# Peptides against a protein of PDB entry 2FGR, part 64

Target 1, 331 residues: chain A of PDB entry 2FGR
Amino acid sequence: SSVTLFGIVDTNVAYVNKDAAGDSRYGLGTSGASTSRLGLRGTEDLGGGLKAGFWLEGEIFGDDGNASGFNFKRRSTVSLSGNFGEVRLGRDLVPTSQKLTSYDLFSATGIGPFMGFRNWAAGQGADDNGIRANNLISYYTPNFGGFNAGFGYAFDEKQTIGTADSVGRYIGGYVAYDNGPLSASLGLAQQKTAVGGLATDRDEITLGASYNFGVAKLSGLLQQTKFKRDIGGDIKTNSYMLGASAPVGGVGEVKLQYALYDQKAIDSKAHQITLGYVHNLSKRTALYGNLAFLKNKDASTLGLQAKGVYAGGVQAGESQTGVQVGIRHAF

## One batch from the design tools (peptide; aimed at target 1 T4 F6 L40 R284)

Design b2_p25_6_s3 (made by RFdiffusion4, then SolubleMPNN; from b2_p25_6, 13 letters changed)
Fold by OpenDDE base, seed 1:
Structure b2_p25_6_s3 (fold): chain B 331 residues (1-331), chain A 25 residues (1-25)
Amino acid sequence: as target 1 above (331 residues)
Amino acid sequence: SSAAEALAALLQAILEAQRAAEAAA
C-alpha cells in the first residue's frame, strides 16, 4: 500500500468593480486557476486485479490560513476498483458534475468558470448547486472503445426541511464517448431539496463536448436546471457555454470562454466572457491572470466568483468586471 | 526576475484591457 500527500496552493490579487452596493472590492483571493486543496490518497493492490483505495481532500484558503477550519468536504471516499471499473463510498463530486465540469476550460473555479452548476432557486439543501453530495455511492465504468459511464445515488437519511422529508437525496449519471481528441457526454440528475420549506426537485440535464485540434481546443456545454416546487411555478435556467484554449510559446496557455445564463423565472439573461492566461514557470508552478466581464440584463443579479474577495451578487441589470492575478503551486 | 516581469506584464495587460472595456461601455 502507498499513501500520497498532494495539494495545490493558489492565491491571487483580485478586483471586482461592483458589489451589491455598486462599490468596488479588492484584496487577496484564493483558487483563481485551480481550487486550492490538501489531500491524502492511497491504493492497495489486493491481487487478482482488485484494488482498494482511499481519498481525503479539503479546500485550502491561503488568504486566512483556513480560519474557519479544515475538513474533507471536497472528497472523503473509500473505493474498490478493477476490471469492472470503480465503486466509491463517501462524499464526492456527483458523477454528473465530475464529468460535465471537465468541459469547463477554467476548471470550475475563479471568475471565469461556467456557473451553470448553481443553486438557482434559493434551495435550502447544502449541495443544491449539483456539484457534490453526502452519503454518496458512485460507480464508474471502464472505458470501452471510448464509451464510459458513471452513476450515483446519495441517501437523504430522512433529513427534513419544513415539510420536505427527503432532502439531500441524489440520483444521477452520465454516458460519454472519450476517444483521442474527441469527448462528448450527456448527464442527467435529480436532487431532492426544499425551497421556502416546501419539497422541491432539482432536475438537471447537461450536454458537453470538446475537441482537441492540437493547436487549439474547443469546448461547449448546454444545460437546463429546473427547480420543481410543490407550490409555485418551476424555476428554470438554460445555460450555454463555448470556449477555446491554445498553447502559447510552449510555456503558456490562453483561454477564452463565453457563457449565457437564461433565467426563465425572472425572464432575464446574463452574459459572461472571460479571457485567461497561464504561464508555466515549471511543471508545478504557474503565474496566471483572468479578466472577466459579466453583463446582467433586466432582473439578473449574478456576480463573478472572486473567492476570498467578493462572490455576492450585484444590483439588477448591472454589469461587473473582475480581475485575478496570482500564483498556483502544486505539490 | 523573469517571474516578476511576467507577473507585471500580465497585470498591466489586464489593467489595460479593463480600461479599454470600461471606455467602450
Scores: peptide ipSAE 0.014, ipTM 0.429, DockQ to the pose 0.015
OpenDDE base, seeds 2, 3, 4, 5: peptide ipSAE 0.010, 0.010, 0.006, 0.006; ipTM 0.420, 0.371, 0.252, 0.305

Design b2_p25_6_s4 (made by RFdiffusion4, then SolubleMPNN; from b2_p25_6, 14 letters changed)
Fold by OpenDDE base, seed 1:
Structure b2_p25_6_s4 (fold): chain B 331 residues (1-331), chain A 25 residues (1-25)
Amino acid sequence: as target 1 above (331 residues)
Amino acid sequence: SEEEKRLKEFLEKVLAEQAAKEAAL
């Protein structure tokens, strides 16, 4: 048996030039290059190629020392794995987000990530961003000549909000091809939720691909999220991302990523462009800087996610500039 | 349409409220 304590402490100085009132915000933020976390994981060899595993992981907020508490909401799983792949029981990334966020060059955190995995409709479910689920059973296949897949189902446990009776139910999965420099994936998911107390289906389709040219990596995402309400029109967002990264010397990485969020229900677009740099001081410690621009059009109010400083929206049609400079330490 | 207008107004309100909540986190 093995038990490993692991984590990341990522803390930055962050600035955004606009909040919801049009004022600047600045201070000490967290999770600019990687989500700060503390975790425990381990495995037990059961013989015959079968292993048991556990994984407990929570987010760390280094700016306030987790003043609001600590939990294992990032992942809390027990697993069996072997030649058949892996079965997981417990709260985790849903299979779709686990795979498709891997194409985000900003690691799904900070001011630069792809923000498509979002609650676009004020869904009342706890995980209406499509990232994680409670009561989740997941299965991941082995890699067969590049081909792999993951599937998940989360029980709603008869959770109700208003008249919605299946809140938190998730079904979804992905198919992928991962071979050498190429990765490509298709993900499909449906989550039951509520909007305005009414039953709503959060449907998601995501395509992702990346190619590592050695000198640079290209990555892309195409996503449609649709909140299908029983009463009223659908709330649809089409999200697009294209990014490139390149090693800089032997110790650095530069990243550039563009995203477009076409919010159909409000007929409004937002454009995000982020430049990032990571400088590795060691295998475990890095300095980083992010510069992001978010341009909202029309009724769009999206804000950059400067966690610990300001992660809220801006006024409709306003643009926001964000900066993060920080230290990431892994253990 | 009038329905699209109502949906837009609802979403603008809700997105503003969500943005405000996210700002408070």
Scores: peptide ipSAE 0.116, ipTM 0.739, DockQ to the pose 0.012
OpenDDE base, seeds 2, 3, 4, 5: peptide ipSAE 0.064, 0.027, 0.114, 0.068; ipTM 0.675, 0.602, 0.719, 0.679

Design b2_p25_7 (made by RFdiffusion4)
Pose (drawn by RFdiffusion4):
Structure b2_p25_7 (pose): chain A 331 residues (1-331), chain P 25 residues (1-25)
Amino acid sequence: as target 1 above (331 residues)
Amino acid sequence: AFSAAVNKFLNDLSASLNSGDLPSF
């Protein structure tokens, strides 16, 4: 049994060459290499291989001292685990995002990550990016011979927005194979939401795979996200990503990631290339840099996610360049 | 019973902090 207080402070200077008005922005931001966080977790041995756990974790914003107030919105769970696997109750990453975001070499944070888990259709739900859910129960199997799976159900509790009376419902899961160097997963999920006050399903299928050769790792993601309005119409986006990472000179790591976002509703594509470098001063402390280029075509207005500096859109068809340089300290 | 449970919790936390080990993320 144990109890642990932990966290990460990851703060950076960041710059983007354009915002929605075309002006550059620079400043002090956060979470470029790993999401800054503070948390408390524990494991209690109940005997016979059965364990009880808890986990409370919230995001830290070092640039403004959590000016909007601290919370445990990253994870707030209690759990039982054993030879049967693990059951968790509480807000957390849903199983599909928990497993599939592990294929993103930029840890789903900063200006370099895969942007597929986003609210493509301006859905009105609290978590229409498909990342986390309130009122979540999840089951995670053990890994037997490399095979493993996860399932989750989040209750809508009759949350109503317009014609949608089950906003926030999540049903989803994944199957996967993980043997150390090789990992592959297929995730499928549906959320209930509303767009412009009209009931809408958010359907998501995601495939991810990686192989760690030791001298380098190759990783990729494919995703279709479809917001299907009950009365008809859909906003469909296909997202693709391929990346590689390699250790450099003991202590160092280089990462490169290419992504494409095909936004069918506006018949427009965006392409992104991101180079990253991590220099470890210790196991806990790293300096890092990220450089990203995002090219929008046609009506696409996607922007790089320089958290704490600028994470909005850009003018239609514009290219945007971004940089982050910072320090990550885990405790 | 409650006081015992609180003491155990605090002792486990102190032990974890004194160990100096990096937590998993």

Design b2_p25_7_s1 (made by RFdiffusion4, then SolubleMPNN; from b2_p25_7, 14 letters changed)
Fold by OpenDDE base, seed 1:
Parts: structure tokens; C-alpha cells; sequence
Structure b2_p25_7_s1 (fold): chain B 331 residues (1-331), chain A 25 residues (1-25)
């Protein structure tokens, strides 16, 4: 058996030029290049190629020392794995997010990530961003000549909100082809939730692809999220992302990513462009900088996610610029 | 062993999922 303590402490100085009041915000933020975390994981060889595993992981907030507490909400799983792949029981990334966020060159954190995995409709479920689920059973296939898949089901446990039942039920999965420089995936998910106390289905379809040219990597995402309300119109968002990354001098990486969020329910678009640089001081320690620009049009109020400093929205139609400069340390 | 049997079951399940064929135990 093996048990590993692991983590990341990622802390930055962050600035955004505009909050909801139009004022600047600045301070010490977290998780600009990678989500800060503390975890325990291990495996037990059960013989015959079967392994048991556990994974417990929580987010670290280095700016306040986890003043709101510590938990294992990032992942809390027990697993069986072998030639058949892996079965996981417990809270985790849902299979769709686990796979499709891998195409985000900003690692689904900081001011530069693809923000498509979002609660677009003021859903009342805790995980209406489509990223994680409670009560999750997941299965991941091995890679068969490049082909792989993952599936998940989360029990609602008869959770109700207002008149909505089955809140928190998730069903979803992906199919993928991962071979050498190429990765491509299609994900489908449905989550039961509530909006305004009324039953709502959060449907998600995501296509992702990347290609590593050696000198640079290209990555893209196409996503549709639809909150289908029992009463009222659908809340649909089409999200698009295109990014490129390249190694710099053997010690660095530059990233450029563009995203478009077409928010159909409010007929409003938001454009995000982010430039990032990571400088590796060692295998475990890096300096980084992110520069992001978010342009909201019309009724769009999206804000950059400068965690620990400001992650709220802006006024409708306003633009926001954000900067993060920080240290990432892995252990 | 129980572990080997479970593994075999899960492998069969995988094959079923991958092939769309019912596993034969």
C-alpha cells in the first residue's frame, strides 16, 4: 500500500479594475495558476491486478488560512481499479468536467480559465456549475488504442428545493480519443436542479480538442449549457474557447486563450482574452502572471474570477481587466 | 480470490460497455 500527502499552495497578488460598483479591487488572492489544495491519496494492491484507492482533497485558501474551514469537497473517493479501468465512489469531478476541463489551458482556475462550466441560470443546486457532484459513482475506461470514456451517476437522495425534486441528480459521460499529440472528446451531461424553486434540467454538451505540435499546443472547446425550466424559457449559453500554449526557453510556458460566452437568455455576449506566463523555478515551484480582459456586451455582467480578491460580476455591458502575479508551490 | 472475481466481473462489465454486448459470465 502507498499513502501520499500532496498539495499545492498558490497565492498571488491580484488586481481587477472594476467591481460591481465600478471600483478597483486588489489584494492577496489564491489559485491563480493551479487550485491550491491539500490532499491524501493512496492505493492498495489487492493482487491479480486489482487495486483499491482512496483520494481526499480539499481547497486551500492561503490568504486567510482557510478561515471558513477545510473540507474534502474537491474529491472524496474510494476506488477500485484494474485492467477494467476505475470505478470511483464519492464526491468528485463529474466525468464530463474532469475530461473537458483538461482542454482549458488555464487549468480551470484564476482569471484566465474557460468559464463555460458555470451556473448560468441562478440554479439553486450547490453544483449547478456542472463541475462536481455529491453521491457520485463514476467509471473510467482504460485507453484502448486512444479511445477512452467516462461515465457518472449522482444520486439525488430525494433532495428537494421548492417544488423541484431529484435535485442534484447527475447523469453524464464522455467519449474521447487520446493518441499522441491529439486529444478529442465529446461530453454530455444532465443535472437536475431548481431555479426559483421550480424543477430545472441543466443540460450540457461539450466538445473539446487539442493538438500538441511540439513547439506549441492548440486547444479548443465548444459548449452548450441549457437550463430547461418547467416554467419559463430555456436559459441557454453557447461558450467557445480557443487557446494556444508554447514552451519558453525550457523553463517557461506562455498561454493565450480566448473565450466567447453567448448568453442567449439575455441576448448578450461576453468576450474573454487572457495572456498567461508560468516560469518554473524548479519542478515544484513556479512564478506566474496572468493578464485577462473581459468585455461584457449588453446585459452581460460576467466578472473575472480573482479568487480571494474579487470574483463577483460587473455592471451590465462593462469591461473588466484583471492581473494576477503569484507563486505556485507543489509538494 | 474475491478480489480476482471482482476484477473479472468489472472487466466483463467493461467489455460489455465497450462492445455493447451483454457479458457472459
Amino acid sequence: as target 1 above (331 residues)
Amino acid sequence: SAAAELQRFLELLQKSLASGKLPKF
Scores: peptide ipSAE 0.013, ipTM 0.334, DockQ to the pose 0.023
OpenDDE base, seeds 2, 3, 4, 5: peptide ipSAE 0.006, 0.007, 0.007, 0.006; ipTM 0.415, 0.364, 0.360, 0.374

Design b2_p25_7_s2 (made by RFdiffusion4, then SolubleMPNN; from b2_p25_7, 15 letters changed)
Fold by OpenDDE base, seed 1:
Structure b2_p25_7_s2 (fold): chain B 331 residues (1-331), chain A 25 residues (1-25)
Amino acid sequence: as target 1 above (331 residues)
Amino acid sequence: DAAARAARAAALLAASLASGALPDF
């Protein structure tokens, strides 16, 4: 049996030119290239190809030293794995987000990531972004000839909000083909939540693909998220992403990513473009810079996620520009 | 102060590049 302590400390200087008041925000931010984390993990060989595992992981906030406390809300799982694949019990990434966020060239963090995995409807559930779940059972298949899949179910435990009695129930999964330079996936999920104290289904469909040409990688996402409310119209968002990355000089990586968020309930679009650069000083330490522009049209109020500085919305129809320059260290 | 000015200048450059590069759909 082995226990591994691991982590990432990622801290940056960040700037955004507009907040909800139209004012600029700047300061020390976190998680600009990778989410800062501290974790413990281990495996036990049980013989016959069977393994037990555990994983405990929490987010680190290097700007304030975790002043709001530390927890294992990133992952808190026990698992069995073998020739059948892996079964996990406990809070984790839901299978759909675990697979489909892998096509995001900005690693689902900082000012550059695909923002489609979002609470689009003021859902009252804690995980209405479709990223994680409490009370989760997950199963992941082995890779067989490139084909793989993952499935998950989360118990609601009779959590109530208003008239909704199944809040936090998740069912979802993906199918994928991962072979050499090609990756492609389809994900489907439903989560039970509440909006305005009324039962609401968060339905999600996501297509992802990437191809590595060696000299560059292309990646794309197509997503529809739909909050189906018991009373009122559906809140539908179609999200699109296209990105490219390339190695630079054997020690660097450049990234360019575009996303479109078509918010049907408010007939409003938002456009995001991000340029990123990572410079590896070692296998564990990197410098990085991100430069993002977000154009909201009409009633759209989306903001760039400059965690630790400003992650709120802007005024309707306003454009926001963000910069992050930081250090990432892994241990 | 200098870092905030550099971040603002880089931000304005990105906004200008992105405003011209994004198709107005």
Scores: peptide ipSAE 0.028, ipTM 0.468, DockQ to the pose 0.012
OpenDDE base, seeds 2, 3, 4, 5: peptide ipSAE 0.018, 0.010, 0.017, 0.018; ipTM 0.482, 0.501, 0.385, 0.513

Design b2_p25_7_s3 (made by RFdiffusion4, then SolubleMPNN; from b2_p25_7, 13 letters changed)
Fold by OpenDDE base, seed 2:
Structure b2_p25_7_s3 (fold): chain B 331 residues (1-331), chain A 25 residues (1-25)
Amino acid sequence: as target 1 above (331 residues)
Amino acid sequence: DLAAKLARLLELLAASLASGKLPSF
């Protein structure tokens, strides 16, 4: 048996020019290039190619020292793995988010990420962003000739909100092709939740692809999220992302990513563009900077996710500019 | 063959998504 302690501390100075009142916000923020975390993991060889594993991971908030406490809500799994792949039991990334967020050049964190994995409908479930689930069973295939897949089911455990009786149930999976410079994936998921105390299905379909040209990488996402409400009609968002990254000077990486969020229920679009730079001081320590622009149209109120400073919305039709400059350290 | 089929499926689904005409779940 082996046990590894690991983590990331990522802390930044962040600024956004507008909050919900139209005022600027600035301060010390967290998780601008990578989500800050503390974790324990290990494996046991059971012989015959079978391994047991555990993974416990919680978020770190370096700006306040985890004032709201520490937990293992990032991942808390036990697993069996072998030539058949891996089965995981416990809270984790759902298979769809685990695979499809890999195409986000901002790694689903800071002010630059693809924001499609969101609670678009004021869903009352704890994980209505489609990122993680409680009570999750997951299976991941090995890679065979480039092909791989993942599947997951989360038990609702009779969680009730209002008249909704299956809140937190997840079913989903992906199929993918990962070979050399090419990656492509299709993900499908449904979560049961509640909106306004009424049963709602959060349906998600996501397509992702990337190609590494060596000198640059291109990445793209296409997503539809649909909250199917029993009353009041569907809340549908079509999200699109295109990004490019390139190595700079052997120790740097530049990233540019654009996203469009077409929010059908309010007939409103939001445009996000982010420029990022990472400077590796070592294999474990980096400096980074992000510059993001978010343009809301019409009734759209989206805000950049400057965690620890401001992650709320803005006034309808307002644009927001965000900056993060920080240090990432991995141990 | 299978890679090409998967790629084509992804293209078709991408086109359907872009048109807003994805099959309902």
Scores: peptide ipSAE 0.008, ipTM 0.411, DockQ to the pose 0.013
OpenDDE base, seeds 1, 3, 4, 5: peptide ipSAE 0.007, 0.007, 0.000, 0.005; ipTM 0.327, 0.380, 0.299, 0.313

Design b2_p25_7_s4 (made by RFdiffusion4, then SolubleMPNN; from b2_p25_7, 16 letters changed)
Fold by OpenDDE base, seed 5:
Structure b2_p25_7_s4 (fold): chain B 331 residues (1-331), chain A 25 residues (1-25)
Amino acid sequence: as target 1 above (331 residues)
Amino acid sequence: SAAARAARLAALLAESLASGALPEF
C-alpha cells in the first residue's frame, strides 16, 4: 500500500471594479490558477491486476487559513480499479464535470473559467452547479483505442425540500475520444433538485473538444442547462466557450478564452473574455496573472469569481473587470 | 496599496480594450 500527501497553495492579489453596489473590491484571494487543496491518496495492490484506492481532498483558503474549517468535500472516495476500469464510491466530481471541465483552459478556477457549470435557477440543492455529488457511485472505462466513457449515479437518500422528495439524485455520464492531440466528448446529466420548494429537474448537455497543435491548443465547449420546473416553465441557459493557449519561451503559457452565456429565462446575454499568463519558476511553483472582462446585457447580473475577494453578481446590464496576480505552489 | 493601484490600472486597461473587442452574438 502507499499513502501520498499532496496539495496546492494558490494565493493572489485580486481586484474587481464593481460589486453589487457598483463599488470596487480588492484584497488577497485564493485559487486563481488552480484550486488550493490538501489531499491524501493511496493505492493497494490486491493482486491479479486489481487495486484498491482511496482519495481524500479538501479546499485550502490561504487568505484566512481555513477560518470556516476544513473538510474533504472536494473528493472523499474509495475505489477498485483494474483491467475493467475504475469504480469509485463517495463524494467526487460527477463524471460529466470531471470530463467536460477539462476543456476549460482556466481549469474551472479563478476569474477566467467557463462558468456554465452553475446553478442558473436558484436551485435549493447543495450541488446544483452540476460539479460534484454526495452519495455518488462512478464508473470509468479504460481507454480503448481513444474511446472512453464515465457514468455516475448519486442517491437522493430521501432528501426533501418543500414538496420535492428526490433532491440530490444524479444520473449522468460521458462518452469521449482521446487520441494524441485530439480530445472530444459528449456529456449528459440529470439532477433532481427543488426551486421554490417544488420538484425540478436540472438537465445538462455538454459538448467539448480540444486539439493540441504543439505551438498552440484550441478548446471549445457547447452547453445547455435546463431547470425543468413543475410550475413556472423552464429556466434554460446556453453557454458557449472558445479558447486558445500557447507556450511562451519554454517556461510560460498564455491563454485567451471567450465565453457567452445566453440566459433564455431573462432573455439576456453575458460575454466573458479572459487573458491569462502562467510563468513556471519550477515544476512546482508558478507566478500567474489573469485579466477578465465580463459584459452583462439587459437583465444579466453575472460576476467574475474572484474567490476570497468578491464572487457575487453586479447590477443588471453592468460590466465588470477583474485582475488576479498570484503564486501557485504544488507539493 | 500599490498592488490595488496596479490592479485598478490593469482593470481599466482591460475594460478599454475589451469594450470594443467583444463580439455580440
Scores: peptide ipSAE 0.035, ipTM 0.557, DockQ to the pose 0.012
OpenDDE base, seeds 1, 2, 3, 4: peptide ipSAE 0.011, 0.010, 0.011, 0.015; ipTM 0.379, 0.456, 0.467, 0.489; seed 1 fails the geometry check

Design b2_p25_8 (made by RFdiffusion4; failed a check: the pose's geometry)
Pose (drawn by RFdiffusion4):
Structure b2_p25_8 (pose): chain A 331 residues (1-331), chain P 25 residues (1-25)
Amino acid sequence: as target 1 above (331 residues)
Amino acid sequence: EYTVPAKYHAPIWVFAVSLALYLFF
């Protein structure tokens, strides 16, 4: 049995060459290499291989001292685990995002990550990016011979927005194979939401795979996200990503990731290339840099996610360059 | 990461479980 207080402070200077008005922005931001966080977790041995766990974790914003207030929105769970796997109750990453975001070499944070888990259709639900859910129950199997799976159901509790009376419902899961160097997963999910007050399903299918050669690791993601309005119409986005990472000189790591976002509703594509470098001063402390280029075509207005500096859109068809340099300290 | 001394585990567990259940419901 144990109890652990933990966290990460990751703060950076960041710059983007354009915002929605075309002006540059620079400042002090956060979470460029790993999401800053504070948390408390524990595991209690109940005997016979059965364990009880808890986990409370919230995001830290070092640039403004969590000015909007601290919370445990990253994870707030209690669980039982054993030879049967693990059952968790509480807000957390849904199984599909928990497993599939592991294929993103930029840890789903900063200006370099895969942007597929986002609210492509301006859905009105609390978590229309498909990342986390309130009122979540999840089951995770053990890994037997490399095979493993996860399932989750989040209750809508009759949350109503317009014609949608089940906003926030999540049903989803994944199947996967993980043997150390090789990992592959297929995730499928549906959420209930509303767009412009009209009931809408958010359907998501995601495939991810990676192989760690030791001298380098190759990783990729494919995703289709479809917001399908009950009365007709859909906003569909296909997202693709391929990346590689390699250790450099003991202590160092280089990462490169290319992504494409095909936004069918506006018949427009965006392409992104991101280079990253991590220099470890210790196991707990790293300096890092990220350089990203995002090219929007046609009506696309996607922007790089320089958290704490600028994470909005850009003018249609514009290219945007961003940089982050910072320090990550885990405790 | 800080490991909490065992003598403080009990009240911490009560607090954490209670808070998690409150947030869920």

Design b2_p25_8_s1 (made by RFdiffusion4, then SolubleMPNN; from b2_p25_8, 13 letters changed; failed a check: the pose's geometry)
Amino acid sequence: EIEVPPEQHAAIWEEAVQKALELYN

Design b2_p25_8_s2 (made by RFdiffusion4, then SolubleMPNN; from b2_p25_8, 14 letters changed; failed a check: the pose's geometry)
Amino acid sequence: EIEVPEEEWEPLWEKAVKLALELYN

Design b2_p25_8_s3 (made by RFdiffusion4, then SolubleMPNN; from b2_p25_8, 12 letters changed; failed a check: the pose's geometry)
Amino acid sequence: EIEVPAEEHAPLWKRARELALKLYN

Design b2_p25_8_s4 (made by RFdiffusion4, then SolubleMPNN; from b2_p25_8, 15 letters changed; failed a check: the pose's geometry)
Amino acid sequence: EIEVPEEEWEPLWEEAVKKALELYN

## One batch from the design tools (peptide; aimed at target 1 V3 R41)

Design b2_p26_1 (made by RFdiffusion4)
Pose (drawn by RFdiffusion4):
Structure b2_p26_1 (pose): chain A 331 residues (1-331), chain P 26 residues (1-26)
Amino acid sequence: as target 1 above (331 residues)
Amino acid sequence: LAANLAAHAAAIAAFVAAVAAFNAAL
């Protein structure tokens, strides 16, 4: 049995060459290499291989001292685990995002990550980026011979927005194979939401794979996200990502990631290339840099996610360059 | 086991109270 207080402070200076008005922005931001967080967790041995766990974790914003208030929105779970796997109750990453974001070499944070888990259709639900859910129950199997799976159901509790009376419902899961160097997963999910007050399904299918050669790792993601309005119409986005990472000189790591976002509703594509470098001063402390270029075509207005500096859009068809340099300290 | 459960409960309560105090000070 044990109890652990833990966290990460990851703060950076960041710059983007343009915002929605075309002006540059720079400042002090956060979470460029890993999401800053504070949390408490524990595991209690109940005997016979059965364990009880808890986990409370919230995001830290070091640039403003969590000016909007601290919370446990990253994870707030209680669980039972054993030879049967693990059951968790509480807000958390849903199984599809928990497993599939592991293929993103930029840890789903900073200006360099895969942007597929986003609210492509301006859905009105609390978590229309498909990442986390309130009122979540999840089951995770053990890994037997490399095979493993996860399933989750989040209750809508009759949350109503317009014609949608089940906003926030999540049903989803994944199957996967993980043997150490090789990992592959297929995730499928549906959420209930509303767009402009009209009931809408958010359907998501995601495939991810990676192989760690030791001298380098190759990783990729494919995703289709479709917001399908009940009365007709859809906003569909296909997202693609291929990346590589390699250790450099003991202590160092280089990462490169290319992504494409095909936004069918506006018949427009965006392309992104991101280079990253991590220099470890210790196991707990790293300096890092990220450089990203995002090219929007046609009506696309996607922007780089320089958290704490600028994470909005850009003018249609514009290219945007961003940089983050910072320090990550885990405790 | 009873002593461990009590320690877990105390740790959770103390952590939640510290978060509430921090937020009240904003």

Design b2_p26_1_s1 (made by RFdiffusion4, then SolubleMPNN; from b2_p26_1, 10 letters changed)
Fold by OpenDDE base, seed 5:
Structure b2_p26_1_s1 (fold): chain B 331 residues (1-331), chain A 26 residues (1-26)
Amino acid sequence: as target 1 above (331 residues)
Amino acid sequence: LAAARAALDKAVADFKAAVEAFNASL
């Protein structure tokens, strides 16, 4: 048996020029290049190629010292793995988010990431962003000639919100082809939730692809999220992303990513563009900078996620500029 | 782009129906 302590501390100075009042926000923020975390993981060889595993991981907030406490909400799994792949029991990334966020060049972190995995409808469920689930069973196949898949089911455990039953039930999966420089995948998911105390299905479809040219990587996402409400009609968002990254001087990486969020329920678009740079001082320590611009149109109120400083919305039709400069350390 | 959106709408609808059928069997 092995037990490994691991973590990341990522802390930044962040600025956004607009909050919900139209004022600037600035301060010390967290998780600008990677989510700050503390974790324990280990494996036991059971013989015959079978392994047991555990993984316990919580988020660290370096700006406030975890004033709201510490938990294992990032991952709390036990697993069996072997030539058949891996089965996991417990809270984790759902299979769809685990695979499809891999095409985000900002790794679902900081002010630059693809924001498509979102609660678009003021859903009342704890995980209505489609990223993680409680009570999750998941399975991941091995890679067979490039082909791989994952699927998951999360139990609702008869959770209710208002008149909505089955809240937090998830079913979803992906199919993928990962071979050399090419990655492509299709993810499908449904989660049951509530909006305004009424039953709502969160349907998601995501296409992702990337190609590594050696000198640069291109990546793309196409997503539809639909909150299907029994009353008041569907809340549909079509999200698009295109990004490029390139190594710089053997010690750096530059990233450029564009996203479009077409929010159909309010007939409003938001455009995000982010430039990022990471400078590796070592294998474990990096400096980074992110510059993001978010242009809301019409009724759109999206804000950049400057975690620890400001992650709220802006006024309808307002544009927001964000900056993060920070240190990432891994251990 | 419009054709891709229509194909996505269909794929989501078909998937929802399969999930609803699965969930009704539980």
Scores: peptide ipSAE 0.034, ipTM 0.478, DockQ to the pose 0.013
OpenDDE base, seeds 1, 2, 3, 4: peptide ipSAE 0.000, 0.023, 0.000, 0.027; ipTM 0.304, 0.549, 0.334, 0.571

